Peptides against a protein of PDB entry 5H65. Designs and how they scored, part 31

Target 1, 294 residues: chain A of PDB entry 5H65
Amino acid sequence: QYLERTPLCAILKQKAPQQYRIRAKLRSYKPRRLFQSVKLHCPKCHLLQEVPHEGDLDIIFQDGATKTPDVKLQNTSLYDSKIWTTKNQKGRKVAVHFVKNNGILPLSNECLLLIEGGTLSEICKLSNKFNSVIPVRSGHEDLELLDLSAPFLIQGTIHHYGCKQCSSLRSIQNLNSLVDKTSWIPSSVAEALGIVPLQYVFVMTFTLDDGTGVLEAYLMDSDKFFQIPASEVLMDDDLQKSVDMIMDMFCPPGIKIDAYPWLECFIKSYNVTNGTDNQICYQIFDTTVAEDVI

## One batch from the design tools (peptide)

Design b1_p17_1_s2 (made by RFdiffusion4, then SolubleMPNN; from b1_p17_1, 7 letters changed)
Fold by OpenDDE base, seed 2:
Structure b1_p17_1_s2 (fold): chain B 294 residues (1-294), chain A 17 residues (1-17)
Amino acid sequence: as target 1 above (294 residues)
Amino acid sequence: MKRVLAPPYTPTNVKPP
């Protein structure tokens, strides 16, 4: 992909849609807080939503923990079940269902756990020990995914979410359709359960200035721009630091814009209609931070 | 660092192309 460089002043005069190559400085960006830029994006309906906070998840799992596991749904051909009663005043019951591969319990590092009635802390402990965890609840005839507001799959510290709008949930027994019950690929799990998986994305607004004009460009990217996956950055301090360093390099605090580095970017223009108002917007695409910058 | 509760950021360009 090669485009001739176009000055921002020329771009600002043109109709959309078009694609451009630009050379500009990053005057400013929003949001300034990295964690605010990480969103969940549906590839089907294009809805953007916030990554749930720990407090939100606590509430969901606490609510789930008030419901007693159905004994009739324990120990199927798909999974072996163990029940624990907490020693606290409430005597809460927690069910852990160990998914079997061809009738055999896999090794812990390959095992999928279905957790019913667990708190966030308990689920996190189990997800750190076992390969994969799905929070579930007792449905009428089968185990079901607990809530799409919570992760449908937890692997270590990575939370996988599904789109409420686009998903048509199926019961847990649909995991039987998976030939490989050891790797638990998120996309495969999602497909089996009727889930449209959400994608972690960086969502930012860049104010670009090339000296001829100023333009705001939208950035929505999962892992290409920073060469850092948005799915991992929230739980990794080193990755967070790296992104911060990159942004500080592009837009160094305490110095004048004349000293800012020049950035080569691809941007595309597009039309947005809000009622009677027609606006041309811009989005960064096919752009990666140069290796010498990282 | 742990995420601190903060107001959500709403991008100006809400509608992707």
Scores: peptide ipSAE 0.039, ipTM 0.641, DockQ to the pose 0.595
Fold by OpenDDE base, seed 1:
Structure b1_p17_1_s2 (fold): chain B 294 residues (1-294), chain A 17 residues (1-17)
Amino acid sequence: as target 1 above (294 residues)
Amino acid sequence: MKRVLAPPYTPTNVKPP
């Protein structure tokens, strides 16, 4: 659907909901530290959550590491188990369960590891070698996911999280439902375990100014706006720099707005009710960073 | 030069975030 360009002053006078095409300058944006814009979003309940920090994960895995793996749950048809006792004063036991494909251990790069009692550091090291890791604990009758506050799946540097509100966790033996036990697609793993996967999103507020008016527009986007996945940006310095460079180009520091580039965007208006107060808000949509070739 | 560009078309449905 084609939209004619509308000046901000006209938009500000109109009722919501409506869609607009605008040409404006990015006067300012928040948060200024772009890594802070990365959130987790549930596609079902629409809850926005902070991405857990390393310190948060350390606590969760430290707590998990205080639990002893149940010997009764080792070496099933689904996985082969190996137990290590650490050389620390507590003699912490770590169990690594190697998931088999039809009774055969896959290649290392295709093998899913279930880790019980591991620290974040140990888990990350194993993830780098085997690619796919699930933190687990011993349940009553089966292994279970350790904690939805931690990743349910770690693949390389990518941490996959699930929604606590919407997920109904199932035991690890439900991975048997996966015919292909080599690819370990996050969505398939999530489905098997009853997890509603969270989506990484950039969450930002843009202050837009076209000289006729000023409005704030909300941005929530996973990978289309920057053409950079929000899921990868936190663990990749180069991607972070790229996002920073893009924002610096649109809103260059140390110069006046008159010198800022003009941006062509789509925004949509919507109504928000806060008690007795009705407010019209705006969201950027169907907009991408592109290179204009002259 | 890189810039923010809108595609030539938009979806028909308008929804809040």
Scores: peptide ipSAE 0.029, ipTM 0.498, DockQ to the pose 0.076
Fold by OpenDDE base, seed 4:
Structure b1_p17_1_s2 (fold): chain B 294 residues (1-294), chain A 17 residues (1-17)
Amino acid sequence: as target 1 above (294 residues)
Amino acid sequence: MKRVLAPPYTPTNVKPP
């Protein structure tokens, strides 16, 4: 379907909801720091959450490390267990459970590790070597996910989080329902464990100006706008630099707005009600950064 | 140089935030 370009001055006078195609300049944006724009979004309850910081995770895993692995839960049909006792920290016990595929241990690049009692540093080291890591704890009858405040799955540098509100956690043995115990698709793992996975999103506010009017448009996007996954950007310096460069191109510092590039994008209006206060808001959608041929 | 491009418009019934 074709949408004609509408000037901002006209849009500002119209009722919501509506969809528009616009051509405008990015006068300003917030937040200015990229890491502040990356959030976790629940597709079910729609809550936005902050991505936990390293310090937050340290606390969670330190607490988990105070618990001793239950010997009764080691070496099941699902996994083989190895226990290490640290030389420091008063002999902390760490259990690593290697999940088997039909009774056979997969190769390291296909193996899921369940880590019990590990620190953040230890978990990260293992996640860099092995395909997937799940932080777990000993439950009453089975291993269980450690804490939804921490990642339920770590794959390389990607931390997968679940929604505390929407998830109904099931024990680790439910991974048996997965036919393929080598690929460890995050959504499949989440489903098996009763987790509603959170989505990484860029959350930004763009102030758009086309010379006829100015409006603020909300951006919530996972991977389309920048063509960079929000899930990867926090752990990748090159991706961060790329996003920064893009934003600098759209809104160059120290330069007058007259020299800013024109941006063509879609925005949709919507109503927001807070008590008796009704406001029309705008959101960018179906818009992608593209490289121009000059 | 990169710019923001809108792909061909497709109507959506997605609820706003």
Scores: peptide ipSAE 0.034, ipTM 0.502, DockQ to the pose 0.042; fails the geometry check
Fold by OpenDDE base, seed 3:
Formats: structure tokens, C-alpha cells, sequence
Structure b1_p17_1_s2 (fold): chain B 294 residues (1-294), chain A 17 residues (1-17)
């Protein structure tokens, strides 16, 4: 849709909700450390969650590694199972289940592994060799997802998470519903297992100034604003540098705002109730960094 | 992981719709 440019001073006087096209400078932004902006968002309940740290995952997988795989759940029509016993004092049992496609084991680059008792390090190593990894545990009647606090699916360096609130987990055998057991599309895996997948998003607050007024605008975006997927940025140094470069262009360090570039973007206003207070807030939408900047 | 560890950021003054 076409919107005429509106000065911030005029916007600040208007009731919400409204949509605006603006031309402003980015006076400042939060968080300053861009990796802190990456969150997990539930499309259903709209909760924002922090991306788990490596230490958090270590604890989860360490706990899972104390559990012994159930022999009764090994080697089904869905998967072939292999078990290793570690040589350490604990004699940890690790089970790897290789998911079959129509009874045949796929090539390693197309294979899904289900892992019981693996450490984060071991899981990561396996995810580099195989297309996909799901951390699992032995349930009462079937293998089950280990913990939604950990990734439900790991593909290379990408960790896919599910919403604890919105998910109603189903057992691993529900993967049988997938006709193609080679591609392992995260959304399809999630659907089969009753998981509402979380979306990686950049969450930022922009302070915008057009010389007539100043307002704060909320940014929540997965891959359109920076043209960089939030899902990949935490694991890719080059992408991180790219985002940093973009933000440095918007807010050049060591120079005055007068020299900052003008940005054109869309913002929408909305009403927020905070206790007894009603507040008008603003959100950036339908805005992409120009290609000449990237 | 290539992620730089830092305290979590929580937006202030603005909230999502």
C-alpha cells in the first residue's frame, strides 16, 4: 500500500492504531550487542524466549546421558539401532537410531539420527556427518523427544526449537506419517511430533529521529529487515559481521547524528496496557535494508 | 557455537502488539 511520508512530530500526536511511512535517522538502538537481539518467538502464543546457551544444553544432554536406552525400543520398522558403551568409569550407554526410508537406510547426508545419551559435543559431531539429528529418550512405549528446552532437530549448525506451551508432543513413531523420510523439513518434523516450532527473530528497539520528533520503534523480524536469517546469525561469523556492518552504517560510531544516513521505513502504532497505564507504541514493519547497503 | 555470550536483552518502553 502507498503511504505518504509523515513527520514524527505529527505521528506522536495521533491515536493508535495507525500505519505510517517515515524518513528518519537511527539515533540509537538496543541491544548494542546484536547477538543479544536474537530471540525465539512462538507464532501461536507469541511468547519470546531466549535462545538457550551452550551451557544450558550441556546440562540437558548430560542429564539425558544418565538414562539407559530401553532395549525394547530398539530396531523398529522406522529405524535401525546401534548402541555404544563408553569406556569411562560411568559406562554411559549411547544409542543411535538411523531412520529408514521405506525400510532402506538413506545416505548419510539424507539420514535422520535419533540419539539417546549423547552429549552436546557428540550430537554436534554427528550432525556434521548426517543431515539431521533429534535428541530422544526412551519413553514408556516409544522413543520420545528428549526435552523441548533443547533442540528438537539439529541440522548442521542450525538448532530448531519448539514451544513448550503450545506443543503437544507425540512419540517418535509419528514420523512414519512423513512420506519423504530424506529431506526432513523442520516444519514437517514438528508437525509430525506435535511441536509448534519457534521462529528465530531479531528483537530490537530503534530510536528514530527525523528532526521534528523522536520515537522508539520495536523491530521483530526473522529474515526480511537485514536480509539475513536470524536462525543462522548466531552460528555464522560472517553473518554477524554483516549485521554489525549494517548497524554501523545506520549509526556510524564516532560521528554526530547530523552525518547519519536517512532511513525510510514503515512503522505502525498500537495501544499497550501496562498496568493502569495506556501507552502508544510503535513497530517497524515491511521494511528491508536496501541492497546497496548489504 | 560461534555465539558470543552476554546477558539477555529485554526490550523496555515498548512492547510487541
Amino acid sequence: as target 1 above (294 residues)
Amino acid sequence: MKRVLAPPYTPTNVKPP
Scores: peptide ipSAE 0.036, ipTM 0.663, DockQ to the pose 0.478

Design b1_p17_1_s3 (made by RFdiffusion4, then SolubleMPNN; from b1_p17_1, 7 letters changed)
Fold by OpenDDE base, seed 5:
Structure b1_p17_1_s3 (fold): chain B 294 residues (1-294), chain A 17 residues (1-17)
Amino acid sequence: as target 1 above (294 residues)
Amino acid sequence: MKVVDAPPYTPTNVRPP
């Protein structure tokens, strides 16, 4: 669909909803810190929530580590269990359950680990080696997901989270429904365990100025705008630097807006009602940073 | 806010065909 370029002054006079192509400069943006712009979004209830910090996860896993693994739940048809006693911390018990594929242990890079009683650091070390890890606890009759406030699946450095409001958790034995127990796709794991997975998104507000007018446009995007996954950026310094470089290019620090680059993008308008007040808001859509700009 | 996300995406700073 071809859209003609529309000046911001004209857009600001029009009713919503409409779609526009614009050419404008990025006067400013918020939040300024990248870590503040990465959120978790539920596709079902549309809740936006903060990505848990390391300190939050430490507390959750420390609490989980106070519970002793139930011996009755070890070594099932689904998984083989190994138990370790730590040398420190009063002999904490850690259970690792290796999920089998058709009764056979997969290779390490294909094996899903269920970890019970592990610390964040221990879990991260295991995820780097085995790729896929689920933090679990002993339930009444089966292993269960530890806590939806923590990742339900850790793959390498990527933490996958579920929505507390929309999920109806099922026990670990429901992983038996997966025919292939070597490719642990987050969505498949989530479905088996009754989890509604959250999506990492960049959430930013751009102040756009084309010399005829100024408007704020909302950006909510997972991996298309920057061509960088929001799910990976918090754990990768190089990706963080790349996003920072892009934003510095669009909105160079220490220089006047007259020297800023012109940006072409798509925005859509929509109506928002706050009590008796109706306002028109704008959102960036179908826009990606060009390779020649990066 | 009313949020919409859908492809296809257009490169920034390119002229539409």
Scores: peptide ipSAE 0.005, ipTM 0.413, DockQ to the pose 0.035
Fold by OpenDDE base, seed 4:
Structure b1_p17_1_s3 (fold): chain B 294 residues (1-294), chain A 17 residues (1-17)
Amino acid sequence: as target 1 above (294 residues)
Amino acid sequence: MKVVDAPPYTPTNVRPP
């Protein structure tokens, strides 16, 4: 389908909902700090959440570490268990459960670890060595996910979170429903455990100016706009630099807007009602940053 | 230099924020 380019002044006069193709300059954007633009989004209830900070996770895992692993839940058909007693912290017990594939322990790069009583530091160390880590706790009859305020799955530096509102947690033994116990696809793990996974998204507001008018457009995107996954950007300095470079290119500091590049993108309008107030809002969609042909 | 590239338009049913 083809959309004709519409000037912002014309768009601002029209009712919603509509879709537009525009050519405009990025006058400004918010938030200015990249880490503030990365959020967690529920695809079901559409709630936006902040990505938990290290300090938040420390508290959660410290609390979890006060609980002693239940011996009755160790060494099942699903997993083999190993227990460590720390020399410090009054002999804290840490349990690591190695999930088996059809009764066989897989290679470390394919193995899912269930960690009980681990600190954030310990969990991160293990996640860097092994394929996947789930922080768990001892339930009454089975291991259970520790807390949805923490990642339900850690793979390397990627933290996978679940929606507290939409998830109905099931016990760890439900991982038995997975035929392949080596790849540990986050969506499959989530489904088995009754978790609605949250999506990392870039959330930004762009102030667009085409010389005829000024319009604020909302950007919510996971990996298409920047061609950089929001799920990875917080833990990768190079990706952060890339995003910063892109934004600096669109909106260079200390330079007049007349010298800014022209951007072509799609925006859609929609109605928002807040009490008695009706407002038309705009969202960027189906737009990707591409390399210039020089 | 990177510029926003607009692909061919396709209808979207994504709910507004």
Scores: peptide ipSAE 0.017, ipTM 0.486, DockQ to the pose 0.051; fails the geometry check
Fold by OpenDDE base, seed 2:
Structure b1_p17_1_s3 (fold): chain B 294 residues (1-294), chain A 17 residues (1-17)
Amino acid sequence: as target 1 above (294 residues)
Amino acid sequence: MKVVDAPPYTPTNVRPP
């Protein structure tokens, strides 16, 4: 429960794994750009992935839009379907499926939309209006999730992603297993569809210096360290500014390290094996930015 | 990089003086 403060010079001499309480200054950190620090993490296989860029998503949805919705899959007990034909040279067909709750269409703010053939722009517009959207495609016997490289669920401006490695996708009709078809909790949707949801995480490397030694500590955290959700930070300018302010406070630009604040945190050591090479690494854990700093 | 599990402790605050 209680760990005594250990100087970095002592830590650097010890074998892993161990846990430590330290007091140190943040000499530097990487990446310096916030958007580069936000990743997607699988809780099962521990894969780290980049958050897809809009350009990547645009390609995926454009490809999906080349496929015509299957008429046989429209208007089931689960959803009512509407089809639009775009007034462009391509005559693209877009299907929107409105998921029903117990056979009844819910209010717009509670309704899940399944979108087939929509562009990124169209999907974003729908998600802003209806809150919950799943990009889908026509499968052989049922609607299916479009692509795990794209969000499996879009809620407002938040994109929820799934792990390609760990997920075993099930068809859209499995949403019938959800008792509540109004709240559309991402984890519940994921479970119904056989998706292992990825978690947004801050991934950073802190160079810590306490005057006795210097070590690099890895930060992987979703919402505890900054008390800001990694899932929201990319879409919120104020949250971005807050993180930037925190980091500037810890590591002020243009100021000597002697004037940097002292930081207290927990770190754990662990072994990383790369072939014949054994390396001890360090990770920050169970640490939150002080409330008086935020 | 793979995360290594460790038992939780009471959260501590990163504090400037």
Scores: peptide ipSAE 0.007, ipTM 0.407, DockQ to the pose 0.034
Fold by OpenDDE base, seed 1:
Structure b1_p17_1_s3 (fold): chain B 294 residues (1-294), chain A 17 residues (1-17)
Amino acid sequence: as target 1 above (294 residues)
Amino acid sequence: MKVVDAPPYTPTNVRPP
């Protein structure tokens, strides 16, 4: 299908919802800091959440580390357990549970670790080695996910989060429902544990100007616009630089808008009601940064 | 060259996600 270009002045006069193809310049955008533009989005309740930073996680794991692993929950048919007592912190006990596949321990790169009482640093070290780690705690009858404010699954540098509102947590033994316990797909793990996984998204507001009018359009996108996954960008300096470079190209600092590049993109309009006030908003969709820019 | 390329139009839901 084809949409002809519509000038912004015409769009601004039309009712929503509608879809448009536009040619405009990016006058400005917000937020200016990349880390502020990356959010967690629930596909079910549509709540946007901040990505926890290292300090937030430190607190959660420190609190978890104050609890002693329950000996009764060690060494089940699902996992083999190893306990360490740290030399510091009054002998903090850390339990690592190695999930077995049909009673056999997988290779390290395929083995899921359940860690109880670990610090963020310890968890990160283990995730780099084993590539799949779930922070857990001792429940009454089984191991349980530690806290949905922390990742439910850490794979390398990727932190997978779940929605507190939409999730109905199930105990760790529900991982038994997974036939293959060597490939730990985040969605499968989430399903087994009753977690609604959150999606990393870029959330930005673009101020677009085509010389006939000015409008603000939201960008909410996971990996299509920049061709860079929002889930990876916060942990990869090169990806961050790439996004920054793209935005600087769209909206070059220190020069007048007349010299800005023309952008062709799709926007959709929609209605937002706030009390008695009806507002028309706009969102960028089905738009990708050109390949020659990446 | 184009900085942002728009692919062929495919109708999508125009409501906010």
Scores: peptide ipSAE 0.008, ipTM 0.465, DockQ to the pose 0.075; fails the geometry check

Design b1_p17_1_s4 (made by RFdiffusion4, then SolubleMPNN; from b1_p17_1, 7 letters changed)
Fold by OpenDDE base, seed 1:
Structure b1_p17_1_s4 (fold): chain B 294 residues (1-294), chain A 17 residues (1-17)
Amino acid sequence: as target 1 above (294 residues)
Amino acid sequence: MKKVDAPPYKPTNVKPP
């Protein structure tokens, strides 16, 4: 449906839900720090979660590393196992399980590693070499995913997370259901293991001003607005710089709003009920950064 | 307000789906 430009003062008087095309300036935005704007979103329960920090992951993997791999679970039809004992005072045991494709070990770049008892540093090193890594632990009868608070799959620098609320975890042997054990598509791995994958999203609030009125519009987007994947931005300095440049262009620091660029975008209104209070909120949709900016 | 000729971003679709 074609939308004509509507001034903010008119929008602010209308009932929700409606869709609008607007021309406004970005007076301000929150959060100001990029890392604070990247969240994990469950497509099923719609929960928003913080992306775990390195320190959080360190704790989880350190705890996992206190557990000894079960020798009974080593060397199955699905994987070949190798055990290392670290030279530290505790003699920590690390198990790496190399997932086979039809009984044959794939090439290193196609081989999925299951890591038991590894630290974050060790896992990251292996991920860089083999591309695909799953942190696991010894269950009663099979290997199991270590913890949904940590990535269920690490591919290079990308951490794939699952929803604790919506996932019903299955044991590692369920990877047998995958016919192709070389591509390791995150969604396929998630499905095999009973995981509902979380989606990386940019979550921001824009304060928009067109001189007739001011409103706050919510932005929740994975890869369309900035034309940058939220899943990659935290691990890529160039992508971070690009987002920062875009936001600085929209809302230049140190100058008055009169000098800010005019922005055209779509917003939709919606009702939010908090007890007895009804509030109209706004969300940006179907809007992308212009090609000349990126 | 200073008019800027080219906005830094655009709607993906002129006609929303």
Scores: peptide ipSAE 0.014, ipTM 0.448, DockQ to the pose 0.032
Fold by OpenDDE base, seed 5:
Structure b1_p17_1_s4 (fold): chain B 294 residues (1-294), chain A 17 residues (1-17)
Amino acid sequence: as target 1 above (294 residues)
Amino acid sequence: MKKVDAPPYKPTNVKPP
């Protein structure tokens, strides 16, 4: 059935759960800074977590770099290994393992690198040159993923993260289960290594006003609302500018709300219980910014 | 309320699921 437009004053009087089509203005939104609105979401346990900052990753990779690669784990049927000694005073050992496809090294754009002992800067440099990078460490019997607090897979500028709560990590040799060792699809890599991948999401609260009432609606969306992937926005200045432009259009600074554009969207109501208090909350769904606006 | 031009949002589905 087609949803008719319902005024906010009517919605505010109704019980949840229900779905509505509304026409309202965006009075305000939170958070105001884009980097604060991008989170990682687990599809299994539904936890929301912050995207690790560069400083967080530096610590993890610095710790990993204190460990010397195990010579016994180099040059297996799965990968060929090369070792470098850094020119710094510490003489740090860095191991790069090139994953083979059926015993043959693939082209650089198809090659998965396993990096042991690399810094964030070194890893990022390699990920720009090669298609896919996994930070690893020497385990007891095999290479293992370094740390789920860091990306389990880096592809270009995209960092793929896994859920610490839901993942049951398996050793690197489990990549042998992948028939195609050239595409390195994040979900396939995650499955092989026992990782539950996290999803990048925009998390925002919109204050909507149609002149009859005011309500707050929650937005949690990966790529549909802005038509911009949350997974890419933090690493792309142009995408950031696009999101900022959209939000400035919806809620222009220094202008009165009377001049704001009318927005049509879908919201759903739901019940939240906190002790004895029952609250009705609202979430935006099945809504996309129009292409002519972007 | 002042009527503004076409809304910047496009609903992906106008039917309830």
Scores: peptide ipSAE 0.013, ipTM 0.442, DockQ to the pose 0.032
Fold by OpenDDE base, seed 3:
Structure b1_p17_1_s4 (fold): chain B 294 residues (1-294), chain A 17 residues (1-17)
Amino acid sequence: as target 1 above (294 residues)
Amino acid sequence: MKKVDAPPYKPTNVKPP
């Protein structure tokens, strides 16, 4: 739908919900640090979660490494198993299960690894070689996902997370339902294992000023606004620099707002109820940074 | 807050689709 440009002063007087086209300057934004703006969003329950830090993952994997792999769960029709005993750390056992495609081991770059007892460092090394790793543990009758607090799938440098609230975990043997056991599409893996995948999103608050008024608009976007995937930005220095450059362009440090660029975007208003208080909030939607900026 | 009736036109760096 074509929306005429509306000044912020007019928008601020109107009831929600409505959609607007605006032209404004970005006076400021929060959070200022990129890593703080990247969150995990559940498409089902709409909870926002923090991306786990390396230290959090270290603890989870360290705890997992204290458990001994069950010998009865090794070498199935789905996977071939290899076990290593570390010389250090009281003889920690690490099991790696190589998932087969129709009974045949795929090439390393197409092979899914299931890992028991691996440290974060070991898992990361394996993910770089095999491109797909699932941290697992021995369950009663089958291998199971280790913990939804950790990635359910690691592909290269990308960590895929699942929603604890919405997921109903199924055993690893459910990967048999996948016809193609070489591509390991995260959504397909998640579906097979009963996981509701979380989506990486940029979450920011923009303070917009068009000279007639000032309003705060919420940004929640995965890959459209910056044309940069939120799922990759934390692990790619060039992408981080790109986002920083964009934000510096919108809010140039050390200069007055009068020199800031004009931004044309869509915002929608919506009602929020906090107890007895009704508040109108705003969200940016259907807006992309111009290609000449990227 | 300076009420500017018509802010000067500048190129838009963020665009709708």
Scores: peptide ipSAE 0.005, ipTM 0.392, DockQ to the pose 0.025
Fold by OpenDDE base, seed 2:
Structure b1_p17_1_s4 (fold): chain B 294 residues (1-294), chain A 17 residues (1-17)
Amino acid sequence: as target 1 above (294 residues)
Amino acid sequence: MKKVDAPPYKPTNVKPP
């Protein structure tokens, strides 16, 4: 849809909701640190939450490791179980359940591991080797997902999270509903387990200035704006560097705004009510960094 | 899925993951 360019001063006087095409400079942005801009977003309830810190995960897995795997839940039609006892003073038991495809153990690169009682470090080691890992615990009648505060699925270095509010967890045996037990698509796993998967998103506030006015616009985007997946950026130094380079190009440090590049983008206005206060906010949409910048 | 507009965001000091 073609929109005529509208100056910011005109936009600032108009009621919401509306859509605009603008040409402006990025005066500033927040947060300044990339890792602070990456959030988890629920597509159902629209909750935004922080990506859990390694320290938070460590606590969750340490707590899980205090629980002994239930022997009655080992070796089902769905999975083969192996138990390791750590040689430390506590003799901690770790259960690894290898999910079978049609009763046969798949190759390591296609095998889903269910891990019970593992530490973060142990889980990470296994995820690097087997690609797909689900942290689990012994429930009353079946294995269950350990905690939605932790990843429900770890694939290599990628952590997949679920929404606590929107998810209605089902037991691990529901993985039987998956016809393909080799690819372990996160959305399919989530569906089988009753999980609403969270999406990694960039969340930033852009202060835009076209010389006629100044406007703050929010960016909430997974992979379109930067053409870089928010899900991968935290674990990839090159991707981080790329985003930083883009932002430095838009908002060069140490130079005056007069020398900043002009940016064309789409913004939409919307109303936000906070108690008695009604505010018009703006969001960037349908905008991608030009290929020559990437 | 209803497209919900992004809420106002205030940067907070968070630990890197």
Scores: peptide ipSAE 0.011, ipTM 0.439, DockQ to the pose 0.051

